# Ledger of designs, part 151: peptides against a protein of PDB entry 8YR4

Target 1, 309 residues: chain A of PDB entry 8YR4
Amino acid sequence: PRGSPALQLVVLICLGLMGLERALNVLVPIFYRNIVNLLTEKAPWNSLAWTVTSYVFLKFLQGGGTGSTGFVSNLRTFLWIRVQQFTSRRVELLIFSHLHELSLRWHLGRRTGEVLRIADRGTSSVTGLLSYLVFNVIPTLADIIIGIIYFSMFFNAWFGLIVFLCMSLYLTLTIVVTEWRTKFRRAMNTQENATRARAVDSLLNFETVKYYNAESYEVERYREAIIKYQGLEWKSSASLVLLNQTQNLVIGLGLLAGSLLCAYFVTEQKLQVGDYVLFGTYIIQLYMPLNWFGTYYRMIQTNFIDMEN

## One batch from the design tools (peptide; made by RFdiffusion4, then SolubleMPNN)

Design b2_p22_1_s4 (from b2_p22_1, 9 letters changed)
Fold by OpenDDE base, seed 3:
Structure b2_p22_1_s4 (fold): chain B 309 residues (1-309), chain A 22 residues (1-22)
Amino acid sequence: as target 1 above (309 residues)
Amino acid sequence: DLRKELLAGLEELEERRKAREE
């Protein structure tokens, strides 16, 4: 963005963070391999514990392997909110001012019905999304239960307890933070609709605006409405980053506790090296669909609320 | 009706956008 050195710095930091995500995608598998090798060689516990802790820390930075829910990704997304808002506001104001500069003939020729047709394509897809969510959420919950049973029976009751506590805490925090976030999202959507309605009303009254030379006044009112919207959008987006980071932290703690315990039991010859690999892989596998659970729960909640209205 | 459909479509687009960023 030309004109704000602060936003330029934020863009550079975001690009640097994207580079760091790529480095983490290489480092995480390397550290995982190193753990497996150290377990195979029956390395001393201190070296193993340090390598496991370092791996989990790198995995916390990376997230679920896609990088989308990792600390670095969340930090990037958080920093990018202001850049996106600045760019969006600039584009919206440019479009709005340009629409007011267009000839009366252009406005008279445009049927209001075309703006409405973009609407109808959205509803059919929401019902399809709800079905998709139900078909993904229920299997994920089943996989968690199966995982708890499996780890409790074949590893140790402690592993089942760690998975149970981790997943229960993850789901509970996901629900609680999503419900909290829903307030910000509703406020954002209400303000977005009000801002859009104001723009539409201004454009429908284009002749009157031109007659009174009130174009600058309408642009300023629209700018104020966008600023108010962006204040609510920031709260919504920041709350999502907080959700993702909280989820990442819970999974990271579960992975740390379980991986250390598994590594310890392998050193005591109670478990095999393969069991360590299995535990880590299984927890990561459970984590991948759970990242979407917050989005799914929100979609379900929104549709229930929209049915009440 | 049409306004609810617009809102639902915008919410889906926003959710798909969030889902691609996730």
Scores: peptide ipSAE 0.015, ipTM 0.468, DockQ to the pose 0.038; fails the geometry check
Fold by OpenDDE base, seed 2:
Structure b2_p22_1_s4 (fold): chain B 309 residues (1-309), chain A 22 residues (1-22)
Amino acid sequence: as target 1 above (309 residues)
Amino acid sequence: DLRKELLAGLEELEERRKAREE
């Protein structure tokens, strides 16, 4: 935002808060590990109480595990409202000025409702794309990279390799299956629009349909359109279940391989019991944002297509 | 989305109705 130093400061604060969220994603599992190790060693109550209190405070800042959003994420979202409103207004004014620069022939050939819908889609696509890139995709990729580095430095290199292979396979399969699903979703949406158009045309011509006693014919034609729609809806829904199950299988295999390796190193006294718990906790934390990655990827792809139109 | 599509469909219905009354 070139014109408001206050909004530039808010953007810098939001970037700082995003960095703090990344630090919390590393610190929370570490403190949880430390609690488990202190409990195993039968440490003094004072040390345990301070570590537990610190963990709960960090978990309040992070959120995610308690079913609520964290304080840092909420503060970031709150501060970003002003930046989003400024960006949305700027895009809307640019679209509006561009519409006034278009030829009279373009305006005479377009309905006012269609023009407003194009303007709304353009504003929503740009704002949506920026929001999903900055707040969902980039942070998730950063957390994966930080996770690989952390496991490679503080665990054996084999753990870093397992996380790398698991996350790379997860992302690749998520993209490939999501692109494959997009075909079924487009076919479903096209058939939904065609079914809706038939229902609307039948209702607009209801007097003519009644006059010719063609109600049974129109009902049967509508039933055939619904059956065709439901066949495409089933393919779309089944493809979503397949995506979710594939994602679950990849994470499950990665968790199994890493957990077995952790357990082995704990039996050899190379790792502590807390390190086993840390690995499981950290992998689950990486999985939580990734569960929505297929949805984010599709939304980004849709927004790109809507910007090209 | 559904509400915007429904509103756009209703506007198109109203315009088609006006174009038949002329």
Scores: peptide ipSAE 0.000, ipTM 0.318, DockQ to the pose 0.037
Fold by OpenDDE base, seed 4:
Structure b2_p22_1_s4 (fold): chain B 309 residues (1-309), chain A 22 residues (1-22)
Amino acid sequence: as target 1 above (309 residues)
Amino acid sequence: DLRKELLAGLEELEERRKAREE
């Protein structure tokens, strides 16, 4: 943000907090591993109590894995409100200034409500796109890379490969299936608008419909439009379930392969029981933000299209 | 008048729907 050193400092603090979240995403599973290992070894209570207390504190900072419930994430979100408001206001003022520079002929050809709606869509699209890229997409990709590096360095190259293949397949299928679903969503939205337009037209012509006793005919036409809409809505919803199940299957297969490999290395005494728990916990932790990746990707596409218009 | 109220009510319903999808 240009012109406010205070807001620049807040942005730097938010970036620092994002870095801290990435560190917590690695540390929390490690401390949980250490607890399981200490319990297995029947370690002294003082060492165990210190490790448990440290884990609970780190887990409080991280939150329950949805990211949004952790103290650090909540603090980041709270501090970012002022930055978002500054950015939104700046975009709104730029759009408003640009609208005033447009020719009178452009303004006479459009309704004021349409112009305002374009301005609001433009502002929301730019601010939304930036927020989703910075706070959801980039951090999730960073966590995957950090995870691959961590497992490759501290476990075995095979674990890093499993995570890489699982996440790459997950992301690829998410994109492909989301693009396929976009066709059904567009068809649904088009039919919804057509159904709404028919309802509005029928109600606007109420006197004419009443004069011709055509109420039953208009109701039947509206019913047919609803049935067509519901058929498209079902396809959209069913395609979402298919996406979610495909994603769940990919993560399940990755978790299965890695868990079996961990179990094997534990039986060979190359890894401890805590390392098995670490792998499972870490994979589930990576999955939680990825579960929303399809939604983020769709929102990014929508906001990009709305920004080009 | 009724036409303007109906259009306004439909816009409000659409805004409430968008706010639920966010």
Scores: peptide ipSAE 0.007, ipTM 0.403, DockQ to the pose 0.162
Fold by OpenDDE base, seed 1:
Structure b2_p22_1_s4 (fold): chain B 309 residues (1-309), chain A 22 residues (1-22)
Amino acid sequence: as target 1 above (309 residues)
Amino acid sequence: DLRKELLAGLEELEERRKAREE
């Protein structure tokens, strides 16, 4: 933010906390591995208790793997409120200034309350998207890269390849299915607006409809519009289920391939039992933020098209 | 149109977030 050194410091602290979350995403699985190995080796209670206490503390800082429930994420979200408010106010003032530059005819043709609601929704949407891009998309891509490097260096190169292929296939299918789904959502939104416009026009002309006893005809036209909307809504909802299922299938196949390979290497005494648990925990941890990637990608595409217009 | 798609994207994110907290 230009003009407030205090808000710049808050942004730097939030970036530092994001770096800490990346470190926690690597450390938590490592400490969990170490617990499983110590339990398998029947290690002395003092070493086990210290490792368990350290793991629980790191898990408290990280949260449930979604990055939204941990202490570090909550602290980041709390500090970011002021930055979000500053950004929201700046966008609100820019939209307000632009609205005042528009012709009187444009203002008379629209209810002032609708214009303000569009402005408020527009500011909230832009600010929300920027927050999602910075705090979810970029960190998720960083976690994938860190994961590939980690598994390639500390495991066999085959594990790094499995993670690379799984994540590349996941991202590619997420993009392709999201682009396909966007067509159904646009069709649904267009039909929703048309159905709403017909209802408003029928209600505004209620006296004329009553005079001609055309109520049954208007109700039937509205029913047909609702049925058409529901057919498009079903396609939109079904396409979302298909996206989620495709994502789950890709992660499931990656988890299966890597878990079988881990189990084989444990049987050959090249890896410990804890390394099997580490792989499963790490893949599930990478999956949690990726489930939202399709929605973020659509929001990014949508905003790029608005910046070009 | 794009602002509506963005809003609907955010609403879908919030709905999916709520459905994971239940």
Scores: peptide ipSAE 0.016, ipTM 0.534, DockQ to the pose 0.049

Design b2_p22_2_s1 (from b2_p22_2, 16 letters changed)
Fold by OpenDDE base, seed 3:
Structure b2_p22_2_s1 (fold): chain B 309 residues (1-309), chain A 22 residues (1-22)
Amino acid sequence: as target 1 above (309 residues)
Amino acid sequence: PDLEFLEKLLKEREEEEQKILS
């Protein structure tokens, strides 16, 4: 983006954040190893608690080990929205302007049948996604229940309570924020369809537009429609970042509370070092599929609404 | 990235379903 120094700075910041993600991917395992070593050596609680807190903070920045939902990744995604929108708008306006220049040749080549065939491939992907949902959502809920039971029976009732509260809060916030963001997504999709319909109508009437030399007027009208769309797209994308960050925060708090409690009980010789490793690994393992739960819930909700209409 | 990929797939699908319904 040569024309905006602000967007160039945002790109550089995003590249810097990508470098930071790589550093976190190395640091998080190192801090985790250090915790295991400190637990094995029966190090003083103060040093252990500081190392655990530092690990959880780094893990919050990284996000679950996939890097997709960490604070740094969310910040990168948030900053990238404006860069993507600028690039998309520029490409769309260039394509639209070029299509008006290409005259009759593009319209005669428009195979309506290819658009329909692309559409038919989309519907087949639905049934696959619904099946994928059932095979991921149900096991994840089962793993949460099994985890609560396991931690309540084999560790302490307090661990089961932490996992229960963490996962219940995570699921509840995921649903609530997903329902809230669905309004923005619907508004975005409606405006996208309206913008596309205007572009198609303008292009179908290209002879009239060309006859009146109204190409610049139609391009400006399309630009205004894109700006309106991008205002709604930003709300949709920002709401997704907010969802991911809220999820990351809830898991981070659960991981902090449970990891500190595990570390404390290991220092009191009530739990083994392996139990600390198990707890952290299990919470992270539960987090990975749960990150998709918002997408899954939205997909179910969209399909239900489309079946009721 | 995967949520964005699934959102793209869902969006591409919704765009495709809307193309079938239009």
Scores: peptide ipSAE 0.020, ipTM 0.566, DockQ to the pose 0.016
Fold by OpenDDE base, seed 2:
Structure b2_p22_2_s1 (fold): chain B 309 residues (1-309), chain A 22 residues (1-22)
Amino acid sequence: as target 1 above (309 residues)
Amino acid sequence: PDLEFLEKLLKEREEEEQKILS
């Protein structure tokens, strides 16, 4: 972004965070290997606990299996919102200005059939996604229940309790934060529709705008509408980052508690090194589909509300 | 992750692809 040194600094910070994500992708497996080695060597508890805690901290920074929900990724996504908004606004204003210059050609080229086809693709995609989401939500909930039962029966009641508390807190916070963020999203969508309606109205009246040489004035009004929209979009996007980070914290705490407890029981020869690996892998596996649960819940909730009205 | 963010990204990508093709 050539026009704002602040946004250039944000881009540099985001690039630095991307470099940090790459470092974490290497460090996390190394620390995991070190834990396995320390468990195998029957290392002293203090060294083991420090390595486990360090691993979980690094895993918290990295996030889940894709890194999409890690603290570093969330921070990058949060900082990138302003850069994206600047770029989108600039592109939208350039398109709008160009459409006013090409006004007659734009109206003649407006194939009503293409707008309908975009709408139909949108609706079919949403319906397909909804079905896919329902078929993924139910199995995910089943996998959580199976996991709680498995850890309660084959490990210790304490592990089942940790998984239960972690997943229950995760689901509860996901629902609560998703309901909270839905307000910001509705406000954003309403303002987006109003901004689009203004742009369409200005373009439909292009002859009048051209007659008065008011293209610059209409572009400025559109810029103001975009700025207002982007203020709401930022709240929506920032609330999503907050959701993802909250989810990451809950899983991080569950992983920390369970990993320390597993490591302790391995040192007491009550569990094997393989059991530690199993616990960590299983918790991460349960977490991966849950990352989408907030989206699934919102889609289900929206469709239920739309069916009740 | 948010599916609408993905849908928006897909839509932005389709709009970019259409701009490259025009």
Scores: peptide ipSAE 0.020, ipTM 0.527, DockQ to the pose 0.084; fails the geometry check
Fold by OpenDDE base, seed 1:
Structure b2_p22_2_s1 (fold): chain B 309 residues (1-309), chain A 22 residues (1-22)
Amino acid sequence: as target 1 above (309 residues)
Amino acid sequence: PDLEFLEKLLKEREEEEQKILS
């Protein structure tokens, strides 16, 4: 935000909080590992109690792994409201100035209040979505890279390779299946609009329909349009289930391969019992935000297409 | 499940935007 040093400071604080979230995503699994190791070793209560208290505090800061429920994420979201509002207002003013450059005929032909309300809602929605994407997509990609580096350095190159292959396959399949789903969603939306337009036209012409006793014919045409819509809706919903199951299978296979390898290294006394739990916990933490990646990709794709028109 | 909810919210917003454009 050019022109407000206070908002620039808020952006820097939000970036600092994003860095803290990345640190928490590494530290929380490490502390959980340490608890399991201390329990296995039957360590003194004082050491265990301190480690458990520290873990619970870090988990409170991190939240449930979706990022949305953690104290740090909530604080970031709260501070970002002012930046979002500033960006929205700037876009609204740019649109408003551009509308004033347009011909009086354009202003008379469209209800200026509705156009302004569309511009206000559309800009707030797009700005909110872009901010949401930046704060969820980029951090998730960063967490994957940090995870690959961490597992490659502190475990074995094989663990880094499993995480790399699992996440690369997950992202690739998510993109491919989401692009495939976008076709079904567009077909559904176009049929929904056509069905609604037909219903509105039939109701606006109700006197003519009544005069010709064509009520039964219009009801049957509407029924056929609903059946066609429901067939497209089913394809859209079924494609979502397929995406979710594909994602779950890829993560399940990565978790299985890595967990078996961890268990083997624990039996060989190369890793501790806590390291097995660390791997599982970290993979689940990566999975939670990745569930939304398909939605984010589609939102980006839709907004880019709508900006090019 | 949450993906569907966010998709629904986006759809509802797109439908509101289309209703205002029509």
Scores: peptide ipSAE 0.021, ipTM 0.563, DockQ to the pose 0.042
Fold by OpenDDE base, seed 4:
Structure b2_p22_2_s1 (fold): chain B 309 residues (1-309), chain A 22 residues (1-22)
Amino acid sequence: as target 1 above (309 residues)
Amino acid sequence: PDLEFLEKLLKEREEEEQKILS
């Protein structure tokens, strides 16, 4: 934001908080590992109590894996409200000034409500898209990369490879199935609009329908349109369940392969029991934001299509 | 589950925006 050093400082604080969230995503599993190892070794209560207290404090800062419930994420979201409002207002004023520079012939050829709707869609789409990219997509990709590096350096190259293959397959299948699902969603929305248009037309012509006693015929046509809509809605909903199940299976297979490898290395005394728990905890933490990746990808695609028009 | 909720919220917001513009 040019002209307000206070908002620039808030942006820097928000970026610092995003970096802190990435550090917490690594530290929380490490402290949980350390608790399990200390419990296994029957360590003295003072060491255990300090590690547990530190873990609970870090977990309070991190929150429940979706980021949205953690103190750091809530503080970031709260501070970002002022930056978002400044950005939205600046984009709205730029669009409004540009609309006033357009020729009178352009304004006479379009309904003013349609122009405002394009302006509001444009501002909401750009600001929303940027917020989703910066706060959800980029952080999730960063956590995956950090995870691959961490497991490759501190465990074995095989763990880094399992995480890489699992996450790459998950992302690829999420994109492919989401693009396939988008066809069913478009067909559903088109049929919903057609069904609504028929209902509105029948209600506007109510006097004519009543004059011809055609009420039963209009109700039957509306019923057929609803049945056709529900058939498309079912395909859309079933495709979502298939996406979620496919995602769950990929994560389950990655968790199985990595957990078996961890268990094997624990039996060979190359890893501790806590390292098994660390791997499982870290994979589950990666899975939590990834469940939303298909939603974010679809929102990005929709907003890009709405900006190209 | 939350995907459908977010889709509903986006759709409700689009419908409210359409009602304000009509």
Scores: peptide ipSAE 0.017, ipTM 0.535, DockQ to the pose 0.042

Design b2_p22_2_s2 (from b2_p22_2, 16 letters changed)
Fold by OpenDDE base, seed 4:
Structure b2_p22_2_s2 (fold): chain B 309 residues (1-309), chain A 22 residues (1-22)
Amino acid sequence: as target 1 above (309 residues)
Amino acid sequence: PDLEFLQQLLAKLEAEEAKILA
């Protein structure tokens, strides 16, 4: 942010915290590996207890699992509120200034409240998208790259290849299936708009509808529009389930291939039992942000569709 | 953009209708 050194410092701190999250994403699986190895070796309780305590502390900092943001992520999000507010306000002021530069005919032709709402939605969508891109997409891509490098260097190159192929296929299928899904979503939104427009028109003309005793006819037309909407909604929802299932299958296949290969190397005594657990833990850890990636890529597309309409 | 205006208009109409029916 230009003009506030305090906000620039907050951005730098947030970037530092993002770097710490990347380090935690590598360290947590390593400590979990070490616990499994210490358990296998029947190591002294003091060493085991220290490693477990350290792991739990690192896991608290990282977060992870179903929906729990870690302490570092929460702290980053908290600090980012002021930066987001500054960015949002700047975008709002730019949109507002641009609206004032628009011709008087545009201001006379559109209700000012509708225009302000387009501006607010546009601002929220852009700011939300940028925040998501910076805090979820970029970090996830970084974690994938770090994972590929880590597995290629410390494991056999085949593990790095499996992770690369799995994640590349996952991302590609996520994009392709989401682009395919966008057609159903656009059709759903268009039909939703048409259904609501009919409801509003019928309600605005309620006196005329009552005068002609056409209430039953308008209700039936509205029902037909709802049924048509629900048919499109079903296609949109079913396409979402298909996306999620496709993602799960890709991750499952990658986990299977890598787990079998890891098990093989453990049987050859080239890897320890803890390394098998590390691989599984790391793949699942990569999957968690990627599952969100599919959700938010959908949010991005929604916001773009909602800006076009 | 028009849809949420229509939704707000619908919600206002529903709120007015609820006031007329109440």
Scores: peptide ipSAE 0.000, ipTM 0.339, DockQ to the pose 0.012; fails the geometry check
Fold by OpenDDE base, seed 3:
Structure b2_p22_2_s2 (fold): chain B 309 residues (1-309), chain A 22 residues (1-22)
Amino acid sequence: as target 1 above (309 residues)
Amino acid sequence: PDLEFLQQLLAKLEAEEAKILA
């Protein structure tokens, strides 16, 4: 971004974080291999516990598979909000200024496009939501129940308890934080609609604006409305990063507790090295769809808010 | 041509936002 050294520094930090993510993608498998080797060699508990803890910490930084945002990714996304807002505001002001110059030709084409966009948001949303409920949410809940039963029967009741507590805490925090986030999203949407209405009214009255040579005044009013909107958008986006980070912490704690317990039982020769691999893989597989649950619950709430307006 | 470019840019931005939200 030209003109803000602070935003340029943020871009450089984000690029550095992207490089760190690539390093983590190599390191995490290496540490996982090292755990498997240490378990196979029957290494002392202290070395094993340190390597497991280091792996879980690196996995917390990386995140899991599709949708499990790691700490590094969350930090990147959080820092990028201001860069996106700067770029969006610049583009919106350029468009608005250009539309005031092109106003007569633009108004003739506009009436059809806005009605279509409102209609497309309603119909695509409901069908996509129903499909997502049936094909992602229900199977994920089934997989969690199957997982709890499987670990309770084939490993130990303690593993089933860890999975149960982690999944229950994950779901509860997802709901609670998403409900809390809804307030920020409602406020954002209300201000977005008000900002759009001002832009529409200014453009509809373009003849009056041109007559009074008030284009600069209308652009400044629109800029102020965008700044107010972006203040609310930042709260909404930051609350999303907080949700993802909270989810990542719950996953990390569950993976830590379960991996340490599994490693201990392998050391006691009650479980095999393959069981450690199974636990880690299965937990990660359970968490991948759960991140979609957070996205889905967000989409439901979006649609309800968009229907209330 | 500029309006089509801006609409394409907006559609790309919305598609990238959708990918980040997915």
Scores: peptide ipSAE 0.008, ipTM 0.432, DockQ to the pose 0.018
Fold by OpenDDE base, seed 5:
Structure b2_p22_2_s2 (fold): chain B 309 residues (1-309), chain A 22 residues (1-22)
Amino acid sequence: as target 1 above (309 residues)
Amino acid sequence: PDLEFLQQLLAKLEAEEAKILA
């Protein structure tokens, strides 16, 4: 972003964080291998516990394999909000200014196209949501139940309890934080509609605006409306990052507790090294689709609200 | 990843692209 050294610094930090994500993608498998080797060699508990803790910490930073929910990714996404808002605002103002130079016929034709596109996006979003519910949410809930049963029967009741507590806490916090963030989303959407309405009214009255040479005034009013919108958008986007980070933290704690317990039982020769691999793989596998659960829960809730209106 | 944030981001990017392509 030219003209804001602060935003340029944020871009550089975000690029640095992207580099860190790449490093984590290499380090996490290495540490996992090292754990397996240490378990196989019957290494001292202190060395094993340190390596496991380090692995889980790195996994917390990386996230659930998609890279979208790790601490580093969440931090990057959070910092990027202001950069995106700056770019979006600049583009919107340039276009709005350019649109005032164009004819009414162009504006009317474009508005019709935008309305159609919004309608098509709405229908596509509903179809996508239904597909996600059927193919991801329901199977994931089944996998959680199966996992609790499996770990309780074949490992120890403590493993089943860890998975149960972790997933119950994850789902509960996902719902609670999603309901909390819905307030910010509603406020954002209302302000977005008001900002769009103002832009449309200005463009429909472009002849009057030109007659009075009021283009600069209308651009400034639109800028103020965008700034107000972006204040609400930031709250919405920041609340999303908070949701993702909360989810990552819960899964990270579950992974830590379960992996340490599993490693301990392997050292006591109650479990095999393969059981450690199984537990870690299964928890990560459960986490990947659950990461999307918060998103789709919100979409469902929004669609229900939009159907009630 | 919030698919809605990604969809809003995509909707904004597509709105910005549609605005840049116009």
Scores: peptide ipSAE 0.014, ipTM 0.431, DockQ to the pose 0.084; fails the geometry check
Fold by OpenDDE base, seed 2:
Structure b2_p22_2_s2 (fold): chain B 309 residues (1-309), chain A 22 residues (1-22)
Amino acid sequence: as target 1 above (309 residues)
Amino acid sequence: PDLEFLQQLLAKLEAEEAKILA
């Protein structure tokens, strides 16, 4: 981004955050190993609690092991929105300006192709929705129920309760925050359509624009429309980051509570070190489908909103 | 609404293409 030193700094920060993600991917397994070793050695509770808390904090930063929904990844994604918007706007303005320089025949041929491509995306979204519900949502809910039953039967009832509360809160917040995001998406789509309509009208009237040498004026009007669209797009994208971060926080709190409780029971010789490993592994396994569920629910709502318009 | 708009746009585009081919 040559025109904005602020955006260049944001790019450098994002690169630094990507480096931090790589460091976390190494540190998280190390801290997990250290917990297992401390449990095996019957280390003092204070040392164990600090190591568990540090692990969960690092895991919160990393995001479930994939880094896709971790705090660092969310922060990177949030900061990158402005860089992406700057790049997209620059490309769109360059294309639009170049289109006004081209002949009428080029405008007609390209529009037919772009309109067809938009229509094809609409139909593909509906068929994808049903498959998504059947193959991802139902199995994810089943895995949660199985997980709650498993922890309630094979662990102390407290573990089943923690998993139940964590998963219930996760699902509830996912729905509530996704419904809250719908307004930003609708506003974005409305402004996108208005921006497209303006671009289309300008390009249909390209002969008139060329006759009056008004190309620079039309480019500036299109720039203003893009800026207005990007203001709404930013709200939509930022709300997505907020959803992911909220989900990450809920799982982090559940992992913290359950891991501390499990570690405590191991120190009291009520559970084995293997049970701690089992709990940590199982919670991570439950989180993976749930993270996809949040993406799926977003995609479902997107497709419903895109069908309403 | 987007599909209707796209259909109207396509119809306008086809009408303009017909004017240029004529």
Scores: peptide ipSAE 0.017, ipTM 0.403, DockQ to the pose 0.008; fails the geometry check

